Peptides against a protein of PDB entry 5EIB. Designs and how they scored, part 108

Target 1, 366 residues: chain A of PDB entry 5EIB
Amino acid sequence: VDLEPGTMDSVRSGPFGQIFRPDNFVFGQSGAGNNWAKGHYTEGAELVDSVLDVVRKESESCDCLQGFQLTHSLGGGTGSGMGTLLISKIREEYPDRIMNTFSVMPSPKVSDTVVEPYNATLSVHQLVENTDETYCIDNEALYDICFRTLKLTTPTYGDLNHLVSATMSGVTTCLRFPGQLNADLRKLAVNMVPFPRLHFFMPGFAPLTSRGSQQYRALTVPELTQQMFDSKNMMAACDPRHGRYLTVAAIFRGRMSMKEVDEQMLNVQNKNSSYFVEWIPNNVKTAVCDIPPRGLKMSATFIGNSTAIQELFKRISEQFTAMFRRKAFLHWYTGEGMDEMEFTEAESNMNDLVSEYQQYQDATAD
Target 2, 366 residues: chain A of PDB entry 5EIB as posed
Amino acid sequence: VDLEPGTMDSVRSGPFGQIFRPDNFVFGQSGAGNNWAKGHYTEGAELVDSVLDVVRKESESCDCLQGFQLTHSLGGGTGSGMGTLLISKIREEYPDRIMNTFSVMPSPKVSDTVVEPYNATLSVHQLVENTDETYSIDNEALYDICFRTLKLTTPTYGDLNHLVSATMSGVTTCLRFPGQLNADLRKLAVNMVPFPRLHFFMPGFAPLTSRGSQQYRALTVPELTQQMFDSKNMMAACDPRHGRYLTVAAIFRGRMSMKEVDEQMLNVQNKNSSYFVEWIPNNVKTAVCDIPPRGLKMSATFIGNSTAIQELFKRISEQFTAMFRRKAFLHWYTGEGMDEMEFTEAESNMNDLVSEYQQYQDATAD

## One batch from the design tools (peptide; made by RFdiffusion4, then SolubleMPNN)

Design b2_p15_1_s3 (from b2_p15_1, 7 letters changed)
Fold by OpenDDE base, seed 4:
Structure b2_p15_1_s3 (fold): chain B 366 residues (1-366), chain A 15 residues (1-15)
Amino acid sequence: as target 1 above (366 residues)
Amino acid sequence: MLKKAPVFPIKPLTP
């Protein structure tokens, strides 16, 4: 789905374009112009029913519909505005199904689009209410990984999207291969989401290795485990040491000893025990899939529900507040039918979410 | 022509 045709043509002409049904390409002509309000109330609202018709048709063809998975950006107008409209409409029609998202967070390091903090704040407000599971894929973290870890002097969207694809492949491993932990979206939610609003995940991937160092790096279970818990391997720009893990899932891929995985996972928990909440028993889950990702002998994927995710929301809120205090660019949103109150409500709800994460960070076992 | 919000050029992280 897009509000511009050129994205659909690029997907269709791409190496995997033929895996999608032609009738499932739904697109507009005008685009959202990086405006959430165009995505949500105007251009996106004109297209949403045509998307819902496709969603219904594909849902009816499922033997067992678990839920929906959306991949979108929160900085752009289409992914943010139309994406959150779709989430709302799908939630209304399928209230008993899991809503899962891969939400790409904007960063000034990656895009010069000044209104991205508005689009992100308005989107987070919708995601808090209408999703069950949200993977926070932060363009700041992706850029920092590309620059610092991968040693790319000028990261590209191709480089960032490679990390996104590796992460998405990692977190969906248990859904795609039988006999794994979190084999369905509902079991993932039950294991990862202790409180309904606290459903924002920090994904991480290992190994992350620069091209010049790949040939010299061993891939071992201890190294994967150490890297997976390193803040530099997180796809969200948060330091887990500034918060506490509510829940963790670790997905190992490749031929390895389950015993060695369990020993290393116990060691990393014990070493980092101060960064876990003590009042959630068995809050770390581990899975091992014998099938490695393409091009690797083994990998580890991390899913963290951590109170440190508040650092990401604080960063967006600070950027939002700096523009909103000046009423900068608001006329582009109000001209599409938005009220200034919707900005204040979205800012408030995101600040409430930050306060909730802080409350559970400071909570002790009684 | 719908006035696009100032599309600061997405730094073409396109290859």
Scores: peptide ipSAE 0.014, ipTM 0.445, DockQ to the pose 0.025
Fold by OpenDDE base, seed 5:
Structure b2_p15_1_s3 (fold): chain B 366 residues (1-366), chain A 15 residues (1-15)
Amino acid sequence: as target 1 above (366 residues)
Amino acid sequence: MLKKAPVFPIKPLTP
């Protein structure tokens, strides 16, 4: 789905364009112009029914529909505005199904789109209310991984999207292969989301290795485990050491000893015990899939529900507040039928979410 | 014609 045709042409002409049904390409002509209100109230509202018709048709073809997975950006107008409109409309029609998102967070390191803080804040407000699970994929973290860890002097969107694809493949492993922990979206939510509003995840992937170092690196369970819990491997620009893990899932892929995985997972928890809440029993879950990712002997994917995610929301909120106090660009949103109160409500709800994460961070076992 | 909102620039990651 896009509000611009050129994105669909790029997907269709790509190496995997034929995996998608032609009738499932729904697109507009005008784009959202990086405006959330265009995506949500005007251009996106004109297209949403055509998308819902496709969603219904695909849902009816499922023997057992678990839920929906949306991949979108929060900095743009289409992914943010129309993406959140779609989430709302799907939630209204399928209230008993899981809503899962892969939400790409904006960064000034990656984009010069001045209104990204508005689009992101307005989107987060919708995601808090209408999603069950949200993977926070932060363009700032992706850029920093590419530059610092992968030693790419000039990161590209291709390099960032490679990390996104590896992460998405990792977190969905248990859904795609039988006999694993979190084998369905609802079990994932039950294991990962102890409080309904606190459903924003920090994903991570291992191994992350620079091209120059690949030939010298052994892939071992200890190295994967150590790297997966390293703050530099988080796909969200938050330091887990500044917060506490509510829940964790670790998904190992490849031929390895389950015993060795359990030993290393216990060791990393014990070494980092101060960064876990003690009042959630068995809050670390581990899965091992014998099928490695393509091109690797083994990998590990991390899913963290951490109170440190508030650092990401604070960053967006600070940028939002600095623009909103100046009433910068508001007339472009209000001109699409949006009220200024919706900005204040979105800012308030995101600040409440930050306060909730802080409250659970400071909570002790009685 | 509704005034189209401006398209804000995206930073190229490649110089």
Scores: peptide ipSAE 0.008, ipTM 0.474, DockQ to the pose 0.025
Fold by OpenDDE base, seed 3:
Structure b2_p15_1_s3 (fold): chain B 366 residues (1-366), chain A 15 residues (1-15)
Amino acid sequence: as target 1 above (366 residues)
Amino acid sequence: MLKKAPVFPIKPLTP
């Protein structure tokens, strides 16, 4: 789905374009112009019913519909505005189904789009209420991984999207292969989301290895475990050491000893015990799938529900507040039928979310 | 023509 045809043509011409049904390519002509309100109230609202018709058809064809997975950006207008409209409409029609998102957070290091803080804040407001699971993927963190860890001198969107695709493949492993822990989206939510609003995940992937070091790196369970818990491997721009893990899931892929995985996962928890909440028993879940990702002998994918994710929301809120105090660009949103109050409500809800994460960070066992 | 919000080009992912 897109409000621009060129994105769909890029997908169709891509190496995987043939895996999608031609009729499932729903697109507009005008785009959202990096305006959330244009995605949510005008151009996106004109297209949403055509998307819902496809969603219904595909849902009816499922042997067992678990839920929905949306991949979108929060800095743009289509992914943010139309994406959150689509989430709302799907939630209304399928209230008993899991809503999962891969939400790309905007960064001023990667984009010069001035209105991204508005689009992100308005999107987060919708995601807090209408999603069950949101993987926070920060373009800044992806860039830093590409540059610092992978030693790419000139990272590309292709390099960033490769990390995203590896992570998406990792977190969905349990859904695609039988006999795994978190074998459905609902079990993942039950294990990862102790409080309904606190469903924003910090994803990570291992191994992350520079091309020059690949030949010297032994892929071992200890190295995967250590790298997976390293703050530099987090695909959200927050430091897990500044917060506490509410819950963690680790998905190992490849031929390895489950015993060795359990030993290393226990060891990393014990070494990092100060970074976990003590009042959530068994808050680390581990899965092992014998099927490695393509091109790797083994991998580990990390899913962290950490109170440190508030750093991401604080960054967006600070940028939002700096613009909103000046009423800068608001007329582009209100001119699409949006109320100015929705900005204040979205800012408030995001600040409440930050306060909730802080409360649970500071909570002690009674 | 629908008014487009300020669109700046995505920064080159070059340092």
Scores: peptide ipSAE 0.018, ipTM 0.435, DockQ to the pose 0.025
Fold by OpenDDE base, seed 2:
Structure b2_p15_1_s3 (fold): chain B 366 residues (1-366), chain A 15 residues (1-15)
Amino acid sequence: as target 1 above (366 residues)
Amino acid sequence: MLKKAPVFPIKPLTP
């Protein structure tokens, strides 16, 4: 789905464009112009019904519909505005299905789009209310991984998208392959989300391999376990050491000892015990799948629900507040049918979310 | 003509 035809043509002409049904390419002509309101109330609202018709058709073809997975950007107008409109409309029609998102957070290192803080704040407000699980993927963290860890002198969107693809493949492993821990989307939500609003995840991946450097030595289970808990491997620009893990999931792929995985997962929890809440018992889940990812002997994917994610929301909130107090570009949103009150409500709800994360960070076992 | 919202460019990561 896009509001621009050129993006769809690029996907269709790409090496994997033929895996999608031609009728499932839904697109507009005008684009969103990096405006959330244009994605949500005008251009996106004109296109949403045609997308919902495709969603219904594909949902009816499922033997067992668990839920939906949306991949979108929160900095743009289409992914943010139209993406959150689609989430709302799907939630209204399928209230008992899991809504899962891969939400790319904006970064001023990767984009010069001045209104990204508005698009992100308005999107986060919708994600708090209408999603069950959100993987926070920060373009800043992806860039830093490419530059510092992968030693790429000039990171490309292809390199960032490789990390996203590896992570998406990792977190969906239990849904796509038989594993010792059969996770469906609902079981993942029950294990990862102790409080309904606190459903924002920090993903991580090990081993981190560039598309050009397939020659990563087969990492050991100890090395994979250490790397996926390293703050430098987090795909959200948050330091887990500044917060506490509410819940963690680790998904190992490849032929390895379950005993060795359990021993290393226990060791890393004990070493990092100060970074976990003590009042949530059994808050770390481990899955092993014998099928490795393509080109690797083994991998580990990390999913963290940590109160440190508030650093990401505080960064967006500070940028939002600095623009909104000046009413900078606000007329471009109100001109598409938005009220100024929707900005204040979105800011308030994101600040409440930050306060909730802080409350649970400071909570002790009585 | 409704003034199109300004298209704020995405920074190219490659020059």
Scores: peptide ipSAE 0.014, ipTM 0.479, DockQ to the pose 0.025

Design b2_p15_1_s4 (from b2_p15_1, 8 letters changed)
Fold by OpenDDE base, seed 5:
Structure b2_p15_1_s4 (fold): chain B 366 residues (1-366), chain A 15 residues (1-15)
Amino acid sequence: as target 1 above (366 residues)
Amino acid sequence: MLRRAPVFPIKPLEE
């Protein structure tokens, strides 16, 4: 789905364009112009019914519909505005199905789009209410991984999207290979989301290795486990040491000893025990899939529900507040039929979310 | 002619 036709042509001409049904390409002509309100109230609202018709048709063809997965950017107008409109409309029609998102967070290091803090804040407001699970994929963290860890001097969108694809492949492993932990979206939510609003995940992937170091690195369970819990491997620009894990899932892929995985997972929890809440018993889950990702002998994917995710929301909120106090560009949003009150509501809800994460960070077992 | 709302600048990352 896109508000621009050119993106659909790019997907069709791409190496995987033929895997999608032609009738499932729904697109506009005008684009969103990086305006959330265009995506949500005008251009996106004109297109949403055509998307819902496709969603209904595909849902009816499912033997067992678990839920929906959306991949979108929160900095743009289409992914943010129309993406959150679609989430809302799908939630209204399918209230008993899981809504899962892969939400790409904006960063000033990656984009010069000045209104990204508005688009992100307005999107997060919708995601808090209308999603069950959100993987926070932060362009700042992706850029920092590419530059610092992968030793790419000039990271590209291709390099960032490679990390996104590896992460998405990792977190969906249990859905694609039967008999694993979190084999369905609802079971993932039950294991990962102890409090309904606190459903924003910090994903991570291992191994991350620079091209120059690939030949010297052994892929071992201890090294994967150590790297997976390293703050530098988080796909969200947060330090887990500044918060506490509510829940964790670790997904190992490849031929390895389950005993060795369990030993290393216990060791990393014991070494980092101060960074876990003590009042959620058995809050770390581990899965092992014998099928490695393409091109690797083994990998590990991390899913963290951490109170440190508040660092990401604080960053966006600070940028939002600095613009909103000046009423900068507001007329471009209100001119599309948006109320100025929705900015204040979105800011408030994001600040409440930050406060909730802080409350659970400071909570002790009674 | 509906005035196309301004497209806010995006920093191109090379592909």
Scores: peptide ipSAE 0.013, ipTM 0.464, DockQ to the pose 0.026
Fold by OpenDDE base, seed 4:
Structure b2_p15_1_s4 (fold): chain B 366 residues (1-366), chain A 15 residues (1-15)
Amino acid sequence: as target 1 above (366 residues)
Amino acid sequence: MLRRAPVFPIKPLEE
């Protein structure tokens, strides 16, 4: 789905374009112009029914519908505005199904689109209410990984999208291969989401290795485990040491000793015990899949529900507040039928979410 | 740097 045809033509002409049904390419002509309100109230609202018709048709064709997975950006107009409109409409029609998202968070390091903080704040407001689980894929973190870890002097969207693809492949491993932990979206939500609003995940991937170091790096279970818990391997720009883990899932892929995985996972928990909440028993889950990702002998994927995710929301809120105090660009949103009050409500709900994460960070077992 | 320009006019932040 897009509000521009060029993205669909790029997908269709790509190496995997033939895996999608032609009738499932739904697209507009005008685009959203990086405006959430165009995505949500105008251009996106004109297209949403055509998307819902396809969603219904594909849902009826499922033997067992678990839920929905949306991949979108929160900085643009289409992914943010139309994406959150779709989430709302699907939630209304399928209230008993899991809503899962892969939400790409904006960063000034990656884009010069000045209104990205508005689009992100308005989107987060919708995601808090209408999703069951959201993977926060932060362009800040992706850029920092590309620059610092991968040693790319000039990261590209191709480099960032490669990390996104690796992360998405990792977190979906349990859904794609039988006999794994969190084998369905609902079991994932039950294990990972102790409180309904606190459903924002910090994903991570290991190994992350620069091209020059790949040939010299041994892939071992201890190294994967250590890297998976390193903040530098997180796809959200948060330091886990500034918060507490509510829940963690670790997905190992490749031929390895389950005993060695369990020993290393116990060691990393014990070493980092101060960064876990003590009042959630058995809050770390581990899965091992014998099938490695393409091009690697082994990998580990991390899913963290951490109170440190508030650092991401605070960053967006600070950027939002800096523009909103000056009413900068608001007329582009209000001209598409938005009220200025919706900005204030979205800011308030995101600040409430930050306060909720802080409350659970400070909570003791007593 | 990855940079996408905004698709709508950048107005100066009114001081």
Scores: peptide ipSAE 0.010, ipTM 0.384, DockQ to the pose 0.019
Fold by OpenDDE base, seed 2:
Structure b2_p15_1_s4 (fold): chain B 366 residues (1-366), chain A 15 residues (1-15)
Amino acid sequence: as target 1 above (366 residues)
Amino acid sequence: MLRRAPVFPIKPLEE
């Protein structure tokens, strides 16, 4: 789905364009112009019914519909505005299904789009209310991984998208292959989301190795485990050492010893015990799938629900507040049918979310 | 004619 035809034509002409049904390409002509309100109330609202017709058709063809997965950006107009409209409409029609998102957070290092803090704040408000699971993927963190860890001097969108695709492949492993842990979207939610609003995840992937170091790196369970818990390996621009893990899932892929995985996962928890809440028992879950990802002998994918995610929301909130106090560009949103109250409500809900994360960070076992 | 919102430039990461 897109409000611009060019993106759809690129996907259709690409090496994988034939994996999608032609009738499932739903697109507009005008775009959202990086405006959430165009995505949500005007251009996106004109297109949403045609998308819902496709969603219904594909849902009816499912023998067992678990839920939905949306991949979108929060900085743009289409992914943010129309994406959250779709989430709302799908939630209304399928209230008993899991809503899962891969949400690309805007970063000033990657985009000069001045209104990204508005689009992100308005989107986060919708995600808090209408999603069950949200993987927070920060373009800044992806860029930093490419530059610092992968030693890419000039990271491309291809390099960032490679990290995203590896992560998406990792977190969906238990859905696609036989496994005991998180075998469906609802089980993932039960294991990862102790409080309904606190459903924002920090993803990570290992191994991440620079081209120059590949020849010297052994792929071992200890090295995967160490890299997966490294703050520099988080795909959200948050330091987990500034917060506490509510829950963690680790998905190992490849032929390895379950015993060695369990030993290393216990060791990393014990070494980092101060960064876990003590009042959630058995808050670390581990899965092993014998099938490695393409091109690797083994991998590990990290999913963290940490109170440190509040750093991401605080950053967006600060940027939002600095613009909103000046009423900067508000007429572009209100001119599409938005009220200024929706901005204040979205800001309030995001600040409440930050306060909730802080409360659970400071909570002790009584 | 609703004025198109300005397309704020995304810094192209090189393809």
Scores: peptide ipSAE 0.009, ipTM 0.439, DockQ to the pose 0.026
Fold by OpenDDE base, seed 1:
Structure b2_p15_1_s4 (fold): chain B 366 residues (1-366), chain A 15 residues (1-15)
Amino acid sequence: as target 1 above (366 residues)
Amino acid sequence: MLRRAPVFPIKPLEE
């Protein structure tokens, strides 16, 4: 789905364009112009019914519909505005199904789009209310991984998207292969989301290795476990050491000893015990899938529900507030039928979310 | 003519 045809043409011409049904390409002509209100109230609202018709058709073809997975950006107008409109409409029609998102967070390091803080804040407001699970994929973290860890001097969108694809493949492993922990979206939510509003995940992937060091690095379970819990391997620009994990899932892939995985997972929890809440029992879950990712002998994927995710929301909130105090560009949103009050409500709800994460960070076992 | 929000062209991160 897009409000511009060019993105759909790129997907069709790509190496995987043929895996999608032609009738499932729904697109507009005008685009959202990086305006959330165009995506949500005007251009996106004109297209949403055509998307819902496709969603219904594909849902009816499922033997067992678990829920929905949306991949979108929060900095743009289409992914943010129309994406959150779609989430709302799907939630209204399928209230008993899981809503899962892969939400790409904007960063000034990656994009010069001045209005991204507005689009992101307005989107987060919708995601808090209408999603059950949101993977926070932060362009700032992706850039920093490419630059520092992968030693890419000039990271490209191709390099960032490679990390996104590896992460998405990792977190969906349990859904795609039988006999795993979190084998359905609902079980993932039950294990990962102790509080309904606190459903924003910090994903991570291992191994992350520069091209020049790949030949010299052994892939071992201890090394994967250590890298997976390293703050530098997080796909969200947050330091887990500044917060506490509410819940964690670790997904190992490849032929390895389950005993060794369990020993290493116990060791890393014990070493990092100060960074876990003590009042949620059995808050770390581990899965092992014998099928490695393409091109690797083994990998580990991390899913963290951490109170440190508030650093990401604080960054967006600070950028939002700096623009909103000046009423910068507001006329572009209000001109599409949006009220200035919706900005204040979205800012408030995101600040409430930050406060909730802080409350649970400071909570002790009574 | 509604002024298009400046689509700051995402400078293609050069290949």
Scores: peptide ipSAE 0.005, ipTM 0.428, DockQ to the pose 0.024

